# Peptides against a protein of PDB entry 2MBZ: the designs that were tried, part 30

Target 1, 143 residues: chain A of PDB entry 2MBZ
Amino acid sequence: GINLTPEEKFEVFGDFDPDQYEEEVRERWGNTDAYRQSKEKTASYTKEDWQRIQDEADELTRRFVALMDAGEPADSEGAMDAAEDHRQGIARNHYDCGYEMHTCLGEMYVSDERFTRNIDAAKPGLAAYMRDAILANAVRHTP

## One batch from the design tools (peptide; aimed at target 1 I119)

Design b2_p22_7_s2 (made by RFdiffusion4, then SolubleMPNN; its pose is not in this set)
Fold by OpenDDE base, seed 4:
Structure b2_p22_7_s2 (fold): chain B 143 residues (1-143), chain A 22 residues (1-22)
Amino acid sequence: as target 1 above (143 residues)
Amino acid sequence: MEEERRRRRAAGALAAASMYLL
């Protein structure tokens, strides 16, 4: 799990506790390379590392919301660039995230109500917008 | 306060996805 004190976890994640999903993650994904890589990478993360990751996620969320508010299509250059930054962030912080994996994550955002509700809390339809941007970005980078 | 909580929930969902928590 995340090697932070309960207080530090609250400071970084607030009401969201990633550890509540640890058992589910292990059950569903424990045999995947992504899981192993994530566990290995994050094992050394400090509070500052986790805070950076949260800040990056917040910034990305704001960026997508701004694109939606501006009426930019999910397949716009701006939206696809935001999706690319998201993919790269996952790759840096957690596990190798190719375009195929990223597309699968995008689909999860709209197929798993837990993700959909949490994402759409920032703006209704954000999960679908992100999924579409992720797909568009994957398409433009696929030979 | 509510907007900040909403943003944190979205960030949490993104973090969960990035960590493959769901």
Scores: peptide ipSAE 0.106, ipTM 0.730, DockQ to the pose 0.572
OpenDDE base, seeds 1, 2, 3, 5: peptide ipSAE 0.098, 0.105, 0.080, 0.091; ipTM 0.727, 0.731, 0.723, 0.730; seeds 2, 3, 5 fail the geometry check

Design b2_p22_7_s3 (made by RFdiffusion4, then SolubleMPNN; its pose is not in this set)
Fold by OpenDDE base, seed 3:
Structure b2_p22_7_s3 (fold): chain B 143 residues (1-143), chain A 22 residues (1-22)
Amino acid sequence: as target 1 above (143 residues)
Amino acid sequence: MEEERRRRRAAGALAAAAGFLL
């Protein structure tokens, strides 16, 4: 699990308990290289590291919401650049995230109702917009 | 305002916790 005290976990994650999903993630993904890499990287993370990851995710969410509110298509340069920053953030903090893996994550955001509900808490339709931006970004980076 | 901030923190935390919910 996350190597934080209960107090530090509450400060970073609030009412969300990450440990509630540890078993499901292990069951679904425990045999993948991505799982291994994530466990290895995150084992050394401090409270400050986890807070940075949350701040980066919040900034990206605000960026996608701003693009949607501006009426920018999900295949716009701005939306594709936000998707690229999302992919790179995953790669830095968790596991090697290629364009294929990123596309699979985008599909999960719209196919798993828990992800959809969580993402769309910021703005209705955000999960679908992110999926479409992720796909467009993958296409433009595939020769 | 505090409830929206809690919901956004919970959204980011789903991403962080599992390493795969990003």
Scores: peptide ipSAE 0.124, ipTM 0.736, DockQ to the pose 0.430
OpenDDE base, seeds 1, 2, 4, 5: peptide ipSAE 0.111, 0.108, 0.110, 0.121; ipTM 0.732, 0.734, 0.737, 0.702; seed 1 fails the geometry check

Design b2_p22_7_s4 (made by RFdiffusion4, then SolubleMPNN; its pose is not in this set)
Fold by OpenDDE base, seed 2:
Structure b2_p22_7_s4 (fold): chain B 143 residues (1-143), chain A 22 residues (1-22)
Amino acid sequence: as target 1 above (143 residues)
Amino acid sequence: AEEERRRRRAAGALAFLGGAFL
């Protein structure tokens, strides 16, 4: 798990309790390479590491919202580039994330209501926009 | 401030529910 104090967890994640989902994550993903890689990488993460990850996520969210507000389609270069940065961020911080894995995650964002609700809290339709951008990015990078 | 807090909670939830950040 995350070796932060309750105070540090609150600073980074606010009212979100990551331990709330640990059992479900283990059940759904526990036998995957992604889970193993993520556990190994994050085991040494400090509060500053987690804060950086959250900052990157927040920035990406703002970027996607800005693209939507500007009327850029999800298959625009701007949206696909944001999707690529998202994929690369996952690869750096958590686990190897190829385009196939990324499209799978994108689909989960719209098929799991909990993800959809959390993502769309920033802007309605954001989860679908991200999914579409992720798919478009994967297509353009597939020979 | 509220929006930023909402984004942090959302990103955190995604990180642990799906193993990937938003």
Scores: peptide ipSAE 0.125, ipTM 0.770, DockQ to the pose 0.454
OpenDDE base, seeds 1, 3, 4, 5: peptide ipSAE 0.114, 0.108, 0.109, 0.121; ipTM 0.766, 0.765, 0.762, 0.749; seed 3 fails the geometry check

Design b2_p22_8_s2 (made by RFdiffusion4, then SolubleMPNN; its pose is not in this set)
Fold by OpenDDE base, seed 4:
Structure b2_p22_8_s2 (fold): chain B 143 residues (1-143), chain A 22 residues (1-22)
Amino acid sequence: as target 1 above (143 residues)
Amino acid sequence: MEEERRRRRAAGALAFASMYLS
């Protein structure tokens, strides 16, 4: 899993323990390239790396929330750009994330209640907004 | 203050989970 001490994990993730999902992820995705890539990439990550990833995620969340608050459609340039940055962030930090994979992730955000609840903690409807933005971004890049 | 801090960490953790779970 994540090679951090319990204290470091708390400092970076707070109450969220990513290791609690390791078994489920292995069961669902253990035979995929994405899983292998993620394991290989993250094996060398330091506390600072994980903190950076969290900071990037927080920034992206704030960005999507701001778009929603402004009433920008999920298929607006701003929303699609945020979705693109989300995709690229996954690609940099975890695994190759093409547009098809990204749309699958977006669908999971609204179909898995755990994701929906966690995402919508920032703002109700955020998961659906992200899904729609992800789809729109994928469409514009793969016509 | 601590509540807000927790919420912010949760938001980041959520984004991480979304990426981690593929």
Scores: peptide ipSAE 0.092, ipTM 0.707, DockQ to the pose 0.460
OpenDDE base, seeds 1, 2, 3, 5: peptide ipSAE 0.090, 0.091, 0.093, 0.104; ipTM 0.739, 0.734, 0.725, 0.747; seeds 1, 2, 3, 5 fail the geometry check

Design b2_p22_8_s3 (made by RFdiffusion4, then SolubleMPNN; its pose is not in this set)
Fold by OpenDDE base, seed 5:
Structure b2_p22_8_s3 (fold): chain B 143 residues (1-143), chain A 22 residues (1-22)
Amino acid sequence: as target 1 above (143 residues)
Amino acid sequence: AEEERRRRRAAGALAFASMYLS
């Protein structure tokens, strides 16, 4: 799990407890390279590291919301660039994330109601918009 | 404003969790 005190976890994640998903993550990913990579990378993460990750996630959320509010299509360069940054963020912080993997994550955002509900808390339709942007970004990078 | 901040935080936290789930 995340090696932070309860107080630090609260400061970084607020009411959200990422450790609530530890068992499910292990069950789904425990035997994958992605899981091993993530465990290795995050083992040394400090509170500041986790905070940076949360800040990046918040920034991307705001960025996608702004794109939606501006009426930019999910396959616009702006939306695809945001999706690319999201992919690269996963790769940098957790595990190698190719375009196929990223597309699968995007699909999960709309197929798993837990993700849909919580993502759309920022803006209705955000999960679908992100999924579409992720897909478009994958397509443009796949000759 | 506080409610919106909380919602954004929740969305960000979920985005984090989504990095581990698929």
Scores: peptide ipSAE 0.111, ipTM 0.743, DockQ to the pose 0.435
OpenDDE base, seeds 1, 2, 3, 4: peptide ipSAE 0.115, 0.095, 0.105, 0.106; ipTM 0.748, 0.723, 0.747, 0.737; seeds 1, 2, 3, 4 fail the geometry check

Design b2_p22_8_s4 (made by RFdiffusion4, then SolubleMPNN; its pose is not in this set)
Fold by OpenDDE base, seed 5:
Structure b2_p22_8_s4 (fold): chain B 143 residues (1-143), chain A 22 residues (1-22)
Amino acid sequence: as target 1 above (143 residues)
Amino acid sequence: MERERALRRSAGALAFAGMYLS
């Protein structure tokens, strides 16, 4: 789990507590390489590390929202680049994230109502837009 | 402020299995 004090967790995540999903994550992913990699990497993360991760997520969300507001299609270079940055961010901070894994994550964003609801809080349809951009980015990087 | 809260909720979703696995 996240090794922060309750006060630090509140400062970084606000009213959202990632640890509320710890049991479900372990049940769904506990035997995967991704889980092991994430546990290993995040074990040493400080409050500042987690804050940076949240800031990166916020920035990515802003980028996608801006693209949608501008009417850019999900398979535009801008949208695909944002998807690529998202993939690389996961790889850097958590676990190896190839294009197939990324595609699976994108599908989860639209198939799990909890993800869809939380993502679309920024802008309706954002989860679907991200999924489509992730797919497009995967396609352009696949021979 | 409302936009910030909405973005935080989005980040929270990614903080599940979609971005990291705890």
Scores: peptide ipSAE 0.099, ipTM 0.726, DockQ to the pose 0.524
OpenDDE base, seeds 1, 2, 3, 4: peptide ipSAE 0.095, 0.098, 0.098, 0.096; ipTM 0.726, 0.724, 0.724, 0.715; seeds 2, 3, 4 fail the geometry check

## One batch from the design tools (peptide; aimed at target 1 T32 I90 H94 F115)

Design b2_p23_1_s1 (made by RFdiffusion4, then SolubleMPNN; its pose is not in this set)
Fold by OpenDDE base, seed 5:
Structure b2_p23_1_s1 (fold): chain B 143 residues (1-143), chain A 23 residues (1-23)
Amino acid sequence: as target 1 above (143 residues)
Amino acid sequence: DERARMAAGALYAGTLSLVFRRP
């Protein structure tokens, strides 16, 4: 799990405890390269590292919300660039994330109600918008 | 805001947690 004290974990994640999913993740994906990479990378993460990751995620969320509020299509350059930054953030912090993997993650955001509910808490329809932007970004980078 | 932070946290927690699912 995340190697933080209860206090640090609360400071970074608030009432959301990512460790509540540790067993499910291990059972479902414990034998995948992505899981191994993520565990290896995050094993040494400090509170500051996790906070940086959360700050980046928050910034991307705000960015997507702003695009939606501005009426920008999910396949706009702005939305696709945000999706690309999202992909790169995953690759940097967690595991190798190609465009196919990213597309699969985007689909999960709309097909797993847990993700949809959590994402859409920022703005209704955000999960679908992100999925569409992720797909569009993948298409433009896959000639 | 807090709601956005929580949503973002869930989003990235998914990458470290549940994100490995391939539909």
Scores: peptide ipSAE 0.072, ipTM 0.725, DockQ to the pose 0.060
OpenDDE base, seeds 1, 2, 3, 4: peptide ipSAE 0.065, 0.071, 0.071, 0.070; ipTM 0.714, 0.725, 0.716, 0.715; seed 4 fails the geometry check

Design b2_p23_1_s2 (made by RFdiffusion4, then SolubleMPNN; its pose is not in this set)
Fold by OpenDDE base, seed 2:
Structure b2_p23_1_s2 (fold): chain B 143 residues (1-143), chain A 23 residues (1-23)
Amino acid sequence: as target 1 above (143 residues)
Amino acid sequence: SERERAAAGALYAGLYSLVFRRP
């Protein structure tokens, strides 16, 4: 789990407790390299680390929303760049995330209603937009 | 916005724990 006090967790995540998903994550992906890498990396994360991750997530969300509001297609350079930054952020903070993995994550955003609801809370259709941008970014980086 | 922050937080903190789907 996240190595923060209840008070620190509240300051960073509010009323949302990410550890509520620990059991499901372990059951579904406990034997994957991604899970192992993430557990290893996040074990040493401080409150400041988690806050930085949240700030990065907030910024990325705003970028995608702005792109949508501007009418930029999901396969535009701007949208693909945002998707690339998303991929790199996952790689830095959690686990190695290649383009194939990233594409799978994008599909999960639209296939798992829990992800869809939470993502689309920022803007309806955001999850689908992200999925499409992620796919486009993967395609442009495929030899 | 607050809504965007809430969504991002859920995505990258709680729900992000589920971001381990492999090909």
Scores: peptide ipSAE 0.085, ipTM 0.729, DockQ to the pose 0.066
OpenDDE base, seeds 1, 3, 4, 5: peptide ipSAE 0.083, 0.072, 0.055, 0.082; ipTM 0.730, 0.725, 0.709, 0.731; seeds 4, 5 fail the geometry check

Design b2_p23_1_s4 (made by RFdiffusion4, then SolubleMPNN; its pose is not in this set)
Fold by OpenDDE base, seed 5:
Structure b2_p23_1_s4 (fold): chain B 143 residues (1-143), chain A 23 residues (1-23)
Amino acid sequence: as target 1 above (143 residues)
Amino acid sequence: AEREAAAAGALYAGTLSLVIRRP
C-alpha cells in the first residue's frame, strides 16, 4: 500500500483512499508487468512525491476542462497534446504506457462507473472527452 | 472544482491506475 500516515493520506487524497482498491487490483492484475512496475516505483514514494503526482493530475484535469469550455474538439491539437502528457505521466510515475495501453485506460474511464463518476465530478462529459482525446492521440502517433 | 479534480486525480495516481479494461 501507500506508505503514508493516515494524516498524510488525508492531506494528499482527502476522503478518497486509494488503498481500498489494493485487494481488487492485486486479484485482477497482480501477475502483470504493470503491477510489478508500479509497486517497484511507488514503494519509495514520499508524501511529496504523491502530492506532486496529485498536482499533476489536477493540472491535467483543469487543462482538459479548459479545452472543453473553449469548445476545442477532442481531436484538436490541444486535446491530443494533453492526452500525450497524460500518457507520459503514467509512464513516468507508474508503468510503461504505450498508445494501446492508453486507449484501454481511456475506455475504462467511460466503462467503469467508478472512474466516470469521479472524473465527471470536475465537468460532465470529461471522461468521454478524455477517452476521445486519448484515442485521437493514439491514432496520430500510429503510422 | 479543484476538490473534484483531486478526487479524479487520485484514481489516476492510486492503485486503480493499474485497472485495465480491454475494448
Scores: peptide ipSAE 0.069, ipTM 0.721, DockQ to the pose 0.074
OpenDDE base, seeds 1, 2, 3, 4: peptide ipSAE 0.067, 0.064, 0.062, 0.065; ipTM 0.717, 0.720, 0.718, 0.723; seed 2 fails the geometry check

Design b2_p23_2 (made by RFdiffusion4; failed a check: the pose's geometry)
Pose (drawn by RFdiffusion4):
Structure b2_p23_2 (pose): chain A 143 residues (1-143), chain P 23 residues (1-23)
Amino acid sequence: as target 1 above (143 residues)
Amino acid sequence: SAAEHAAGAAYVALTTAGGFRRA
């Protein structure tokens, strides 16, 4: 998948070692279909592809988190759009995490505090803020 | 189904979490 060195993973993922949990991930659910399409796509991903996502993800925090500061609701245009923005980003980066699928991530994320702590490293409750943004975004699109 | 989405989503989150740690 990532097949990176500890140094690259640092320069890329920062102080985050996903490889250690590579096989550990499937232990949680390991039952998804989208993961199958993703592994095919992440089969050759390099440090650049991986770093490209990080710099991209960083940008997600400032705006999302900045929205929180202004005290605007997550189902807001800017927030939901930010959610739609997140969808296309994580979808085109692995296979196409559809809307319904993108939502599965939103709540399954709140369950394991390991994710949240690593995700919230930017700010607490961000996971909840995004889920609703993504959930609401999926609604205005859902027929 | 929903079960067909979970692991893929978790893997996605695993690959993007570094960005959030850098923030």

Design b2_p23_2_s1 (made by RFdiffusion4, then SolubleMPNN; from b2_p23_2, 13 letters changed; failed a check: the pose's geometry)
Amino acid sequence: SRDGARAGMALALELMAGGFVRA

Design b2_p23_2_s2 (made by RFdiffusion4, then SolubleMPNN; from b2_p23_2, 14 letters changed; failed a check: the pose's geometry)
Amino acid sequence: SVEGARAGMALALMDLAGGFVKA

Design b2_p23_2_s3 (made by RFdiffusion4, then SolubleMPNN; from b2_p23_2, 15 letters changed; failed a check: the pose's geometry)
Amino acid sequence: SREGALAGMALALMLVSGGFVKA

Design b2_p23_2_s4 (made by RFdiffusion4, then SolubleMPNN; from b2_p23_2, 10 letters changed; failed a check: the pose's geometry)
Amino acid sequence: SRAGAAAGMAYALMLTAGGFVKA

Design b2_p23_3 (made by RFdiffusion4)
Pose (drawn by RFdiffusion4):
Structure b2_p23_3 (pose): chain A 143 residues (1-143), chain P 23 residues (1-23)
Amino acid sequence: as target 1 above (143 residues)
Amino acid sequence: SAEEARRKAAGALAWLAAFAAPT
């Protein structure tokens, strides 16, 4: 998958070691189909592909988090769009985490506080803010 | 630092999206 050195993972993922939990991840659910399509795509991903996503993800926080500061709702245009923006980003980066699928991530993320702590490292409650943004975004698209 | 926290958070997102793919 990532097949990176501790140094690269640092320069890329920062102080986050996903490889340690590589096989641990399937322990949680390990039952998804999209993971199958993703492994095929992440089979050769390099530090650049991985770093490209990080710099991209960082940008997600400022805007999302900045929206929180202004006190605007998550189902807002800017917020939901930010959610649609997240979808295409994580989808084209692994296979195509569809809308319905993108939502599965939203709430299954609140369950395990390990994710939240690592994700909220930017700010608390961001996970909830994004889920609703993604959920609402999926609704305005859902037939 | 803040930059290190952002890097860690973004790194988690990058990896989670790849290997926590849903059904």

Design b2_p23_3_s1 (made by RFdiffusion4, then SolubleMPNN; from b2_p23_3, 11 letters changed)
Fold by OpenDDE base, seed 4:
Structure b2_p23_3_s1 (fold): chain B 143 residues (1-143), chain A 23 residues (1-23)
Amino acid sequence: as target 1 above (143 residues)
Amino acid sequence: SEERRRKRAAGTLAALSALMAPP
């Protein structure tokens, strides 16, 4: 899990407690290469590392919301670039994330109601928009 | 608040999506 103090976790994530899902994540994905790679990388992460990762996700969220507000389609260059940055961020911070894996993550955002509810807290329809952008980005990079 | 809602979304993307990797 995230080895921060309760105070540090609150500072970074606020009311959101990712460790609430640790058991389920381990049970469902504990034997995957992605999980093992992420666990290995994050084992050395400090509060500052997690804050950076949270900030990157926050910026990405803002970026997608802005695209939606501007009426940009999910297969626009802007939306696909945001999706690409998301993929690259996962690759840097957690595990090797190819376009197929990224597409699977995007589908999870809309198929798991918990993800949908949390993501759409920022803006209704955000999860679906991200999924579509992720798919479009994957398609353009895998002709 | 808007900030809390966005932070919730960001946290989901930052932590959960990184750990929940479908095969």
Scores: peptide ipSAE 0.578, ipTM 0.920, DockQ to the pose 0.618
OpenDDE base, seeds 1, 2, 3, 5: peptide ipSAE 0.286, 0.553, 0.441, 0.566; ipTM 0.835, 0.916, 0.889, 0.921

Design b2_p23_3_s2 (made by RFdiffusion4, then SolubleMPNN; from b2_p23_3, 9 letters changed)
Fold by OpenDDE base, seed 4:
Structure b2_p23_3_s2 (fold): chain B 143 residues (1-143), chain A 23 residues (1-23)
Amino acid sequence: as target 1 above (143 residues)
Amino acid sequence: SEAERRRRAAGALAALSALMAPP
């Protein structure tokens, strides 16, 4: 799991505890390269590292919400750029994340009700918007 | 609060994406 004290975890994640999903993740994806890479990278992460990751994710969420509020299509340049930044953030912090992998993640955001509920807590329809932006970004970067 | 809602969503995007990657 995340190598933080209970207090540090609370400071970074608040009421959300990602470690509650550790067993399920291990059972479903424990044999994947992504899982191994993530475990390897995050094993050395400090509280400050996790806080940075949270800040990046929050910024991304704000960007997508702002785009939605402005009525920008999910396949707009702004939305696709936000999706690209999301992909790059995953690649930098967790595991190699190509466009196909990113598209699969986007589909998970709308097909797993738990993801959908968590994401849409920021704004209804955000998960679907992100999925569409992720797909559009993948398409524009696929030769 | 709105801040908490965004925080929870951010946690899902970052932490869960890191953990739950389709093969």
Scores: peptide ipSAE 0.148, ipTM 0.784, DockQ to the pose 0.605
OpenDDE base, seeds 1, 2, 3, 5: peptide ipSAE 0.042, 0.052, 0.048, 0.141; ipTM 0.700, 0.718, 0.715, 0.778

Design b2_p23_3_s3 (made by RFdiffusion4, then SolubleMPNN; from b2_p23_3, 10 letters changed)
Fold by OpenDDE base, seed 3:
Structure b2_p23_3_s3 (fold): chain B 143 residues (1-143), chain A 23 residues (1-23)
Amino acid sequence: as target 1 above (143 residues)
Amino acid sequence: SEERRRRRAAGALAAYSALMAPP
């Protein structure tokens, strides 16, 4: 699991406890390359590393929310750029993330109620907006 | 801040989605 004290985990993740999903993740994807890559990378992560990752996620969340508030379509250049940054962040911090895998992540955001509920806590409809931006970004990069 | 808590939870889950998503 994540090598942080309970207090550190609360500081970084708040009410979300990633450890409660570890068994499910291992059961579903434990034999995949993505899982192995992620475990290898994150094994050495410090509190500061995890905090940086959360900060990056927060920044992207803010960007998407701002785009939504401005009425920008999810297939706008701004939204697609945010989706691309999201994809690159996953690649940097966890595992190689191609456009196909990224679209699968986007679909999970809207199909798994746990993700939908938690993402939409920032803004209603955010999960769907992110999914649509992710799809649009994938399309523009695979004409 | 309740807003901060919401974003932190949303961001944490979104970031952790990389671990939970199918390849």
Scores: peptide ipSAE 0.225, ipTM 0.806, DockQ to the pose 0.472
OpenDDE base, seeds 1, 2, 4, 5: peptide ipSAE 0.202, 0.230, 0.208, 0.216; ipTM 0.798, 0.808, 0.793, 0.810; seed 2 fails the geometry check

Design b2_p23_3_s4 (made by RFdiffusion4, then SolubleMPNN; from b2_p23_3, 11 letters changed)
Fold by OpenDDE base, seed 4:
Structure b2_p23_3_s4 (fold): chain B 143 residues (1-143), chain A 23 residues (1-23)
Amino acid sequence: as target 1 above (143 residues)
Amino acid sequence: SEERRRRRAAGALAAYSMLMAPP
């Protein structure tokens, strides 16, 4: 779990508690390298680290929403660049995230209703847009 | 508000990075 006090968790995550998924994540992915890497990395994270991660996520969300509002295709350079930044963010903060892994994550965003609902809270269709951008970015980097 | 919705979604994205799909 996240090594923060209840107060710190509230300050960083508000009403969203990522620890609510801890058991499910362990059950589904506990034997994977990604899980082990994430546990190792996040074990040392401070409140400031988690806040930084949230800020990065906020910024990325705003970028994707802006792209959608502008009518930019999900396979546009802007959308693919945002997807690349998303991939790199995961790699820095959680676990090694290659293009194949990223594509799988994108698919999960549209296949798991919990992800879809949470992502689309920012803008309807955002999860699908992200998935498509992630796929496009993966394709351009794996010709 | 739209801003709160964005924060919730962004927060979910950050937290959901702990969730993964098989390659």
Scores: peptide ipSAE 0.105, ipTM 0.752, DockQ to the pose 0.517
OpenDDE base, seeds 1, 2, 3, 5: peptide ipSAE 0.069, 0.076, 0.065, 0.124; ipTM 0.738, 0.746, 0.736, 0.768; seeds 2, 5 fail the geometry check

Design b2_p23_4_s1 (made by RFdiffusion4, then SolubleMPNN; failed a check: the pose's geometry; its pose is not in this set)
Amino acid sequence: MERERRLRRAAGALAAYSALMAP

Design b2_p23_4_s2 (made by RFdiffusion4, then SolubleMPNN; failed a check: the pose's geometry; its pose is not in this set)
Amino acid sequence: AERERRLRRAAGALAAYSALMAP

Design b2_p23_4_s3 (made by RFdiffusion4, then SolubleMPNN; failed a check: the pose's geometry; its pose is not in this set)
Amino acid sequence: AAEARARRRAAGALAALSALMAP

Design b2_p23_4_s4 (made by RFdiffusion4, then SolubleMPNN; failed a check: the pose's geometry; its pose is not in this set)
Amino acid sequence: AEEERRRRRAAGALAASSAYMAP

Design b2_p23_5 (made by RFdiffusion4)
Pose (drawn by RFdiffusion4):
Structure b2_p23_5 (pose): chain A 143 residues (1-143), chain P 23 residues (1-23)
Amino acid sequence: as target 1 above (143 residues)
Amino acid sequence: SATEEHLARRRAAGALAFAAMAF
């Protein structure tokens, strides 16, 4: 998958070692179909592809988090759009985490506080803010 | 510090990318 060195993972993922939990991830659910399509795509991903996502993800925090500061609701245009923005980003980066699928991630994320702590490292409650943004975004699209 | 904040943001982004790959 990532097949990176500890140094690269640092320069890329920062102080986050996902490889250690590589096989541990399927332990949680390990039952998804989209993971199958993703592994095929992440089969050759390099540090650049991985770093490209990080710099991209960092940008997601400032705007999302900045929206929180202004005190605007997550189902807001800017917030939901930010959610739609997250969808295409994580979808085109692995296979195509559809809307319904993108939502599965939103709540299954609140369950394991490991993710939240690593995700919220930017700010607490961001996971909840995004889920609703993604959930609402999926609604205005859902028939 | 700025470096510690950058690493925290990078960690958050890494966790997200990892979660998306796992999903």

Design b2_p23_5_s2 (made by RFdiffusion4, then SolubleMPNN; from b2_p23_5, 8 letters changed)
Fold by OpenDDE base, seed 3:
Structure b2_p23_5_s2 (fold): chain B 143 residues (1-143), chain A 23 residues (1-23)
Amino acid sequence: as target 1 above (143 residues)
Amino acid sequence: SAEEEERRRRRAAGALAFLSAAL
């Protein structure tokens, strides 16, 4: 799936192995347009591209955690802006991600325990906070 | 430690990126 050598994968992802999800992703979403677009788009990605994606994801995670620690509501401007950046990041890097698609992803983050556990590894409750911010952001952009 | 916390954040963020790519 990822066009990197084992050494490059280690440099970018460290102890995280994205390939562990490849089979499940194919089984669940392999027939979707989003999956096909993502595969086509990422096929040409370099190590530097993947590192950029990781850096963006890391920054967004830290940003949400900081908002939670500050006690900012998930429907605050700061949280909604972070959710918008999350949506745009998916759109730039993987597949077209409208607000409806984004809300579906947010719901999956809290309804699939495996997603919840992975997200909450950064901070307990982060998945729920992100879901709420995603929903709020979608609402404000679809009046 | 700060390093352990950063590793947790990186793993979670990485998972999010690839899970998002997967829908």
Scores: peptide ipSAE 0.104, ipTM 0.715, DockQ to the pose 0.592
OpenDDE base, seeds 1, 2, 4, 5: peptide ipSAE 0.111, 0.120, 0.121, 0.120; ipTM 0.702, 0.705, 0.705, 0.703; seeds 1, 2, 4, 5 fail the geometry check

